# Ledger of designs, part 153: peptides against a protein of PDB entry 5VVV

Target 1, 276 residues: chain A of PDB entry 5VVV
Amino acid sequence: FLCGVVEGFYGRPWVMEQRKELFRRLQKWELNTYLYAPKDDYKHRMFWREMYSVEEAEQLMTLISAAREYEIEFIYAISPGLDITFSNPKEVSTLKRKLDQVSQFGCRSFALLFDDIDHNMCAADKEVFSSFAHAQVSITNEIYQYLGEPETFLFCPTEYCGTFCYPNVSQSPYLRTVGEKLLPGIEVLWTGPKVVSKEIPVESIEEVSKIIKRAPVIWDNIHANDYDQKRLFLGPYKGRSTELIPRLKGVLTNPNCEFEANYVAIHTLATWYKSN
Target 2, 276 residues: chain A of PDB entry 5VVV as posed
Amino acid sequence: FLCGVVEGFYGRPWVMEQRKELFRRLQKWELNTYLYAPKDDYKHRMFWREMYSVEEAEQLMTLISAAREYEIEFIYAISPGLDITFSNPKEVSTLKRKLDQVSQFGCRSFALLFDNIDHNMCAADKEVFSSFAHAQVSITNEIYQYLGEPETFLFCPTEYCGTFCYPNVSQSPYLRTVGEKLLPGIEVLWTGPKVVSKEIPVESIEEVSKIIKRAPVIWDNIHANDYDQKRLFLGPYKGRSTELIPRLKGVLTNPNCEFEANYVAIHTLATWYKSN

## One batch from the design tools (peptide; made by RFdiffusion4, then SolubleMPNN)

Design b2_p22_5_s3 (from b2_p22_5, 10 letters changed)
Fold by OpenDDE base, seed 4:
Structure b2_p22_5_s3 (fold): chain B 276 residues (1-276), chain A 22 residues (1-22)
Amino acid sequence: as target 1 above (276 residues)
Amino acid sequence: SLEEKYEKAKEKYKKIALEDLA
């Protein structure tokens, strides 16, 4: 069970010292996972093709080493979906080289994210792939296999919540393709019925699990404030029955952008996780 | 531009997230 934090918000990423402090807190609270997915890391999303500089590499190596020191699984995410051409072997090779660089930093767990992108393929991709889901699954499977089938590999679908599914979760051709064709060792990220799910009903997890043919990892936006930084979500982790725990592969909270605001969010997630 | 795509996606996300809270 993956339980911890995803740094997955829009806005200023946490500094390395905050991330190290997070790892200390995660270990102390018997949480086990950090997903590196800061949307404002240009080399994560907008400039995903760009290799890390020597200085950035040193920082990431240090961060990954710190995660290991605190027994926290460091998952490196990349979000190529803004402008990747899935059918272009050069794009695939560029993605491979980027993940090779991160692998050299000592990273062993990875995520490929297709959140917050247009549900469209270019002309070249339309000639090769039957659908957007087919293109995403193809590259995800290829990357997963190329990396030697790492123990933890996450996929974030473009339809990452109930409200994004057309016509709905159980009938989504996109999620059907993901479920049928995504390799079974690849985990699927999900935010619940909504992007910000006030509640995640058990039935909603059973529905998505059926179509994706696996238990999801919750990317939990309950404490996310990147959509309105005038708000701070200081309340407890709530609206999730502990009955979800045996039905999930994990929960990663995407909390407030303000690192210092997240004590209650993360601690109460840990309490929730241990209450099962 | 790539930046325009990023910002458009970000603003779409923000809008939806705010609607989810209502």
Scores: peptide ipSAE 0.765, ipTM 0.972, DockQ to the pose 0.940
Fold by OpenDDE base, seed 5:
Structure b2_p22_5_s3 (fold): chain B 276 residues (1-276), chain A 22 residues (1-22)
Amino acid sequence: as target 1 above (276 residues)
Amino acid sequence: SLEEKYEKAKEKYKKIALEDLA
């Protein structure tokens, strides 16, 4: 069971010292996972093709080493979906080289994210792939196999919540393709019925699990504030029955941008997880 | 541009997230 934090917000990423302090807190609270997915890291999302510099490499190596010291699984995410051409073998090779570089930093767990992109393929991809889901699954499976089938590999669908599913969760052709064609060792990220789910009902997890043919990992935006910088979400982790725990592969909270605001959010997630 | 795609996606997300809280 993956339980911890995703740094998955828009806005200024946490500094390396905040991330190390996070790992210390995660270990202390018997949480086990950190997902590196800061949307304002240009080499994560906008400029995903660009290799890390020597200085950036040293920082990431130090961060990954710190995660290991605190027994936290460091998952490196990349979000190529803004401008990747899935049918172009050079794009696939570029993605492979980027993940090879991160593998050299000592990273062993990875994620491919297709969140917050247009549900459209370019003309070249339409000639090769029958749907956007087929294109995403093809590259995800190829990368997963290329990396030697790592123990933890995550996929974030473009339809990552109930409100993004067309026509709905149980009938989505996109999620059906993901469920049928995504390799079984790849985990699927999900935010619940909504982007910001006040509640995640058990029946909603049973519905999505059926179509994706696996238990999801929750990317939980309950404490996210990147959409409104005037709000801080200081309340407890709530609106999730403990009956979800045996039906999930994990829960990763995407908390407030303000690192210092997240004590209650992360601590109450840990309390919730231990209550099962 | 790539930046325009990023910002458009960000603003769409922010709008939806605010609607989810209402």
Scores: peptide ipSAE 0.762, ipTM 0.971, DockQ to the pose 0.947
Fold by OpenDDE base, seed 3:
Structure b2_p22_5_s3 (fold): chain B 276 residues (1-276), chain A 22 residues (1-22)
Amino acid sequence: as target 1 above (276 residues)
Amino acid sequence: SLEEKYEKAKEKYKKIALEDLA
């Protein structure tokens, strides 16, 4: 069971010292996972093709080493979906080289994220792939196999919540393709019925699990504030029955942008997880 | 542009997240 934090918000990424402090807190609270997915990190999303500099490499190596010291699984995410051409072998090779570099930093766990992108394929991709889901699954499976089938590999669908599914979760052709074609060792990220789910009913997890043919990892936006930085969500982790735990592969909270505001968010997640 | 795609997606997310909380 993956339990911890995703740094997955829009806005200023956390500094390396905050991330190391996070790992110390995660270990202390018996949490085990950090997903690196800061949307405003240019080499994560907009400039995903760009290799890390020597200085950035040293920082990431130090961060990954710190995660290991605290027994925290460091998952490196990349979000190529804004401008990748899935059918172009050069794009696939560029993605491979980027993840090879991160593997050299000592990273062993990875994620491909296709959240917050348009459903439109370019003309070249439409000639090769029958749907957007087929294109995403093809590259995800190829990268997963290329990396030697790492123990933890995550996929974030473009339909990552109930309200994004057309016509609905159980009938989505996109999620059906993901369930049928995504390799079984790849985990699927999900935010619940909504982008910000006040509640995640057990029945909603049973519905999505059936179509994706696996238990999801919850990307939980309950404590996210990147949509309105004038708000801080300081309440407990709530609206999630402990009956979800045996039906999930994990829960990763995407908390407030302000690192210091997240004590209650992360601590109450840890209490929830240990209450099962 | 790439930046325009990023910002458009971000603003769409923000709008939906606010609607989810209403």
Scores: peptide ipSAE 0.754, ipTM 0.971, DockQ to the pose 0.943
Fold by OpenDDE base, seed 2:
Structure b2_p22_5_s3 (fold): chain B 276 residues (1-276), chain A 22 residues (1-22)
Amino acid sequence: as target 1 above (276 residues)
Amino acid sequence: SLEEKYEKAKEKYKKIALEDLA
């Protein structure tokens, strides 16, 4: 069971010292996972093709080593979906080289994210792939196999919550393709009924699990505040029954951008996880 | 541009997240 934090917000990423402090807190609270997915890291999303510099490499190696010191699984995410051409073998090779570099930093767990992108393929991709889901699954399976089938590999769908599913969760052709074609060793990220889900009902997890043919990992935006700089979410982790735990592969909270605001959010997630 | 795609996606996300809280 993956339980911890995703740094998955829009806005200024946490500094390396904040991330190290996070790992110390996660260990202390018996949480086990950190997903590196800061949307404003240019080399994560906008400039996903760009290799890390020597200085950035040293920082990431130090960060990954710190995660290991605290027994925290460091998952490196990349979000190529803004401008990747899935049918172009040069794009696939560029993605492979980027993940090879991160593997050299000592990273062993990875994620491909297709969140917050247009549900459209370019003309070249439409000639090769029958749907957007087929294109995403194809590259995800190829990268997963290229990396030697790592123990933890995550996929974030473009339809990552109930309100994004067309016509709905149980009938989505996109999620059906993901469930049928994504390799079984790849985990699927899910946000619940909404982008910000006040509640995640057990029945909603049973519904999505059926179509994706696996238990999801929750990307939980309950404490996310990147959409409103004037709000802080200081309340407990709530609206999630502990009956979800045996039906999930994990829960990763995407908390407030302000690192110091997240004590209650993360501590109460840990209490929730241990209560099962 | 790539930056325009990023900002458009970000603003769409922010709008939906605010609607989800209402």
Scores: peptide ipSAE 0.763, ipTM 0.973, DockQ to the pose 0.948

Design b2_p22_5_s4 (from b2_p22_5, 12 letters changed)
Fold by OpenDDE base, seed 2:
Structure b2_p22_5_s4 (fold): chain B 276 residues (1-276), chain A 22 residues (1-22)
Amino acid sequence: as target 1 above (276 residues)
Amino acid sequence: SIEEKYKKSKEAYKKAALEDLA
């Protein structure tokens, strides 16, 4: 069971010292996972093709080593979906080289994210792939296999919550393709019924699990505030029955952008997880 | 541009999140 934090917000990423402090807190609270997915890291999303500099590499190596020291699984995410051409072998090769670099930093767990992108394929991709889901699954499977089928590999669908599913969760051709064609060793991220889900009902997890043919990892936006800088979510982790735990592969909270605001959010997630 | 695509996606996310809280 993956339980911890995704740094998955829009806005200024946390500094390395904050991330190290996070790992210390995660260990202390018997949480086990950190997903590196800061949307404003240019080399994560907008400029995903760009290799890390020597200085950035040293920082990431140090961060990954710190995660290991605190027994926290460091998952490196990349979000190529803004402008990748899935049918272009050069793009696939560029993605492979980027993940090879991160593998050299000592990273062993990875995520490929297709959240917050246009649902339209380019003309070249339409000639090769029958749907957007087929294109995403193809590259995801290829990358997963290329990396030697790592123990933890995550996929974030473009339809990552109930409100983004067309026509709905149980009938989505996109999620059906993901469920049928995504390799079984790849975990699927899910956000619940909404982008910001006040409640995540058990029945909603059973519904999505059926179509994706696996238990999801929750990307939980309950404490996310990147959409409104005037709000801070200081309340407990709530609206998630402990009956979800046996039906999930994990829960990763995407908390407030302000690192210092997240004590209650993360601590109460840990309390929730331990109540199982 | 890639920056325009990023901005568009970010604003779409923000809109959806705010609608979920309403």
Scores: peptide ipSAE 0.746, ipTM 0.972, DockQ to the pose 0.925
Fold by OpenDDE base, seed 1:
Structure b2_p22_5_s4 (fold): chain B 276 residues (1-276), chain A 22 residues (1-22)
Amino acid sequence: as target 1 above (276 residues)
Amino acid sequence: SIEEKYKKSKEAYKKAALEDLA
């Protein structure tokens, strides 16, 4: 069971010292996972093709080493979906080389994210792939196999919540293709019925699990504030029954952008997890 | 541009998240 934090917000990423302090807190609270997915890291999303510099490499190696010291699984995410051409072998090779670099930093766990992108394929991809889901699954499976089938590999679908599914969760052709064609060892990220789910009913997890043919990992936006700079979410982790725990592969909270605001959010997630 | 795609994506997410809280 993956339980911890995703740094998955829009806005200023946390500094390396905040991330190290996070790992210390995660260990102390008996949490085990950190997903590196900051939207405003240019080499994660906008400029995903660009290799890390020597200085950036040293920082990432130090961060991954610190995660290992605190027994925290460090998952490196990349979000190529803004402008990747899935049918272009050069794009696939560029993605492979980027993940090879991160593997050399000592990273062993990875994520491919297709959140918040246009649902339209380019003309070249339409000639090769039957749908957008087929294109995403093809590259994800190829990367997973190329990395030697790592123990933890995550996929974020473009339809990552109930409100983004067409016509609905149980009938989505996109999620059906993901469930049928995505390799079984790849985990699927999900935010619940909504982008910001006040509640995640058990029945909603049973519905999505059936179509994706696996238990999801929750990307939990309950404490996310990147959509409204005037709000801070200081309340407890709530609206999730402990009956979800045996039906999930994990829970990763995407908390407030302000690192110092997240004590209650993360501590109460840990209390919820240990109450099962 | 890639910056325009990023901005459009971010604003679509922010809109959806705000609608979820209403």
Scores: peptide ipSAE 0.746, ipTM 0.970, DockQ to the pose 0.928
Fold by OpenDDE base, seed 5:
Structure b2_p22_5_s4 (fold): chain B 276 residues (1-276), chain A 22 residues (1-22)
Amino acid sequence: as target 1 above (276 residues)
Amino acid sequence: SIEEKYKKSKEAYKKAALEDLA
């Protein structure tokens, strides 16, 4: 069971010292996972093709080493979906080289994120792939196999919540393709019925699990505030029955951008997890 | 541009998240 934090917000990423402090807190609270997915890391999302500099490499190596010291699984995410051409072998090879670089930093767990992108494929991809889901699954499976089938590999669908599913969760052709064709060792990220789910009913997890043919990992936006700088979410982790725990592969909270605001959010997630 | 695509995606997310809280 993956339980911890995703740094998955829009806005200024946490500094390396905050991330190390996070790992110490995660270990202390018996949480086990950190997903590196800051939207404003240029080399994660907008400029995903760009290799890390020597200085950036040293920082990431130090961060990955610190995660290992605190027994926290460091998952490196990349979000190529804004401008990747899935059918172009040069794009696939560029993605491979980027993940090879991160593997050299000592990273062993990875994620491919297709969140917050347009559903339209380019003309070249339409000639090769029957749907957007087929294109995403093809590259995800190829990268997963290329990396030697790592123990933890995550996929974030473009339809990552109930409100983004067309026509709905149980009838989504996109999620059906993901369920049928994504390799079984690849985990699927999900935010619940909504982007910001006040509640995640058990029945909603049973519905999505059936179509994706696996238990999801929750990307939990309950404490996310990157959409409104006037809000801070200082309340407890709530609106999730402990009956979800045996039906999930994990829960990763995407909390407030303000690192210091997240004590209650993360601590109460840990209490919730240990209550099962 | 890639910056315009990024900005558009960010604003779409922010809109959806705010609608979820209403």
Scores: peptide ipSAE 0.743, ipTM 0.970, DockQ to the pose 0.926
Fold by OpenDDE base, seed 3:
Structure b2_p22_5_s4 (fold): chain B 276 residues (1-276), chain A 22 residues (1-22)
Amino acid sequence: as target 1 above (276 residues)
Amino acid sequence: SIEEKYKKSKEAYKKAALEDLA
């Protein structure tokens, strides 16, 4: 069971010292996972093709080493979906080389994220792939196999919540393709019925699990505030029955952008997880 | 541009998240 934090917000990324302090807190609270997915990291999303510099490499190696010291699984995410051409072998090879570099930093767990992108494929991809889901699954499976089938590999769908599913969760052709074609060792990220789910009913997890043919990992936006800088979410982790725990592969909270605001969010997630 | 795509995606997310809280 993956339980911890995703740094997945829009806004100023946390500094390396904040991330190390996070790992110490995660260990202390018996949480086990950190997903590196900062939207405003240029080499994560907008410029995903760009290799890390020597200085950036040193920082990432130090961060990955610190995660290991605290027995925290460091998952490196990349979000190529803004401008990747899925059918182009050069794009696939560029993605491989980027993940090879991160593997050399000592990373062993990875994620491919297709959240917050346009559903329209380019002309070249339409000639090769039957749908956007087929294109995403093809590259995800190829990368997963290329990396030697790592123990933890995550996929974030473009339809990552109930409100983004067309026509709905159980009838989505996109999620059906993901469920049928994504390799079984790849985990699927999900935010619940909504982008910001006040509640995640058990029935909603049973519905999505049926179509994706696996238990999801919750990307939980309950404490996210990147959509409104006037808000801070200082309340407890709530609206999730502990009956979800045996029905999930994990829960990763995407908390407030302000690192110092997240004590209650992360501590109450840990309490929830240990209450099962 | 890539920056325009990024901005559009960010604003679409923010809109959806705000609608979820209403």
Scores: peptide ipSAE 0.735, ipTM 0.969, DockQ to the pose 0.929

Design b2_p22_6_s1 (from b2_p22_6, 10 letters changed)
Fold by OpenDDE base, seed 1:
Structure b2_p22_6_s1 (fold): chain B 276 residues (1-276), chain A 22 residues (1-22)
Amino acid sequence: as target 1 above (276 residues)
Amino acid sequence: SIEDKYKESEEFYKKVALEDLE
């Protein structure tokens, strides 16, 4: 069971010292996972093709080493979906080389994210893939296999919540393709019925699990505030029954952008997790 | 531009997230 934090918000990323402090807290609270997905890391999303500099590499190596020191699984995410051409072998090879670099930093766990992107494929991709889901699954499977089938590999679908599913969760052709074609060793990220789910009913998890043919990992936006920095979510982790735990592969909270605001959010997630 | 796509993605997310709170 993956339980911890995803740094997955828009806006200024946490500094390295904050991330190290996070790892200390995660270990202390018996949480086990950190997903590196800061959208403002230009080399994570906008400029995903660009290799890390020597200085950036040293920082990431130090961060990954710190995660290991605190027994936290470090998952590196990349979000190529803004402008990748899925059918172009050069794009696939570029993605492979980028993840090879991160592997050299000591990273062993990875994620491919296709959140908040246009559903329209380019003409070249339409000639090769029958749907957007087929294109995403194809590259994800290829990367997963290329990396030697790492123990932890995550996929974030474009339809990552109930409200994004067309026509609905149980009948989504996109999620059906993901469920049927995504290799079984790849985990699927899900935010619940909504992007910001006040509640995640057990029945909603059973529904999505059926179509994706696996238990999801929750990317939980309950404490996310990147969409309105005038708000701080200081309340406890709530609206998630402990009955979800045996039905999930994990929960990763995407909390407030303000690192100092997240004590209650993360601590109460830990209490929730340990209560089962 | 890629920066425009990034901003459009961000604004889309923010819009939906705010609607989810209503």
Scores: peptide ipSAE 0.734, ipTM 0.968, DockQ to the pose 0.924
Fold by OpenDDE base, seed 3:
Structure b2_p22_6_s1 (fold): chain B 276 residues (1-276), chain A 22 residues (1-22)
Amino acid sequence: as target 1 above (276 residues)
Amino acid sequence: SIEDKYKESEEFYKKVALEDLE
């Protein structure tokens, strides 16, 4: 069971010292996972093709080493979906080289994210793939296999919540393709019925699990505030029955952008997790 | 531009997230 934090917000990423402090807190609270997905890391999303510089590499190596020191699984995410051409073998090769570099930093767990992108494929991809889901699954499977089928590999679908599913969760052709074609060793990220789910009913998890043919990992935006800089979410982790725990592969909270605001959010997630 | 695509992505997310709180 993956339980911890995803740094997955828009806006200023946490500094390296904050991330190290996070790992210390995660260990202390008996949480086990950190997903590196800061959208403002230009080499994560906007410029995903670009290799890390020597200086950036040293920072990431140090961060990954710190995660290991605190027994936190460091998952490196990349979000190529803004402008990748799925059918172009050069794009696939570029993605492979980028993840090879991160592997050299000591990273062993990875994620491919296709959140918040246009659903329309380019003309070249339409000639090769029957749907957007087929294109995403194809590259995800290829990368997963290329990396030697790492123990932890995550996929974030474009339809990552109930409200994004067309026509709905149980009948989504996109999610059906993901469920049927995504290799079984790849985990699927999900935010619940909504992007910001006030509640995640057990029945909603059973519904999505059926179509994706696996228990999801919750990317939980309950404490996310990147969408409104005037808000801080200082309340406890709530609206999730502990009955979800045996029905999930994990829960990763995407908390407030302000690192110092997240004590209650993360601590109460840990209490929730241990209560089962 | 890629910067425009990034901004559009962010604005889309922010809009939906705010609607989810209603």
Scores: peptide ipSAE 0.726, ipTM 0.967, DockQ to the pose 0.926
Fold by OpenDDE base, seed 5:
Structure b2_p22_6_s1 (fold): chain B 276 residues (1-276), chain A 22 residues (1-22)
Amino acid sequence: as target 1 above (276 residues)
Amino acid sequence: SIEDKYKESEEFYKKVALEDLE
């Protein structure tokens, strides 16, 4: 069971000292996972093709080493979906080289994210792939196998919540393709019925699990505030029955952008996890 | 540009997230 934090918000990323402090807190609270997915890391999303500089490499190596020191699984995410051409072998090779670099930093867990992108494929990809889901699954499977089938590999679908599913969760051709074609060792991220789910009913998890043919990992936006800088979410982790725990592969909270505001959010997640 | 695509993605997310709170 993966339980911890995803740094997955828009806006200023946390500094290295904050991330190290996070690892200390995660260990103390018996949580085990950190997903590196800051949207404003240009080499994570906008410029995903660009290799890290020597200075950036040193920082990431230090961060990964710190995660290991605190027994936190460090998962490196990349979001190539804004402009990747899935059918272009050069794009696939570029993605492989980027993840090779991160592997050299000591990273062993990875994620491919296709969140918040257009469903429309380019003309070249339409000639090769039957659907957008087929294109995403193809590259994800190839990368997963290329990396030697790492213990933890995550996939974030474009339809990552109930409201994004067409026509709905149980009948989504996109999620059906993901469920049928994504290799079984790859985990699927999900935010619940909505992007910001006030509640995640057990029945909603059973529904999505059936179509994706696996228990999801929750990317939980309950405490996310990147969409409204005037709000802080300081309340406890709630609206999730502990009956979800045996039906999930994990829960990663994407909390407030303000690092100092997240004590209650993360601590109460830990209490929730240990209460079952 | 890629910067425009990034901003459009962010704006889309923020819009939906705000609607989810209503």
Scores: peptide ipSAE 0.732, ipTM 0.968, DockQ to the pose 0.926
Fold by OpenDDE base, seed 2:
Structure b2_p22_6_s1 (fold): chain B 276 residues (1-276), chain A 22 residues (1-22)
Amino acid sequence: as target 1 above (276 residues)
Amino acid sequence: SIEDKYKESEEFYKKVALEDLE
């Protein structure tokens, strides 16, 4: 069971010292996972093709080593979906080289994210793939296999919550393709009924699990505030029954941008997890 | 541009997130 934090918000990323402090707290609270997905890391999303510099590499190596020191699984995410051409073998090879670099930093867990992108494929991809889901699954499977089928590999679908599913969760052709064609060793991220879900009912998890043919990992935006800088979410992790725990592969909270605001959010997630 | 695509993605997310709180 993956339980911890995803740094997945828009805006200024946390600094290295904050991330190290996070790892210390996660260990203390018996949480086990950190997903590196800061959208303002230019080499994570906008310029995903660009290799890290020597200086950036040193920073990431140090960060990954710190995660290991605190027995936190460090998952490196990349979000190529803004401008990747899925059918172009050069794009696939570029993605492989980028993840090879991160592997050299000591990273062993990875994620491919296709959140918040246009559903339309380019002309070249339409000639090769039957749908957007087929294109995403193809590259994800290939990368997963290329990396030697790592113990933890995550996929974030474009339809990552109930409101993004067409026509709905149980009848989505996109999610059906993901469920049927994504390799079984790859985990699927899910955000619940909404982008910001006040509640995640057990029945909603059973519904999505059926179509994706696996228990999801929750990317939880309950404490996310990147959409409104005037708001801070200081309340406890709530609206999730502990009956979800045996029906999930994990929960990763995407909390407030302000690192110092997240004590209650993360601590109460830990209490929730240990209460089952 | 890629910056425009990033901004569009961000604004889309922010819009939906705010609507989810209503």
Scores: peptide ipSAE 0.730, ipTM 0.968, DockQ to the pose 0.931

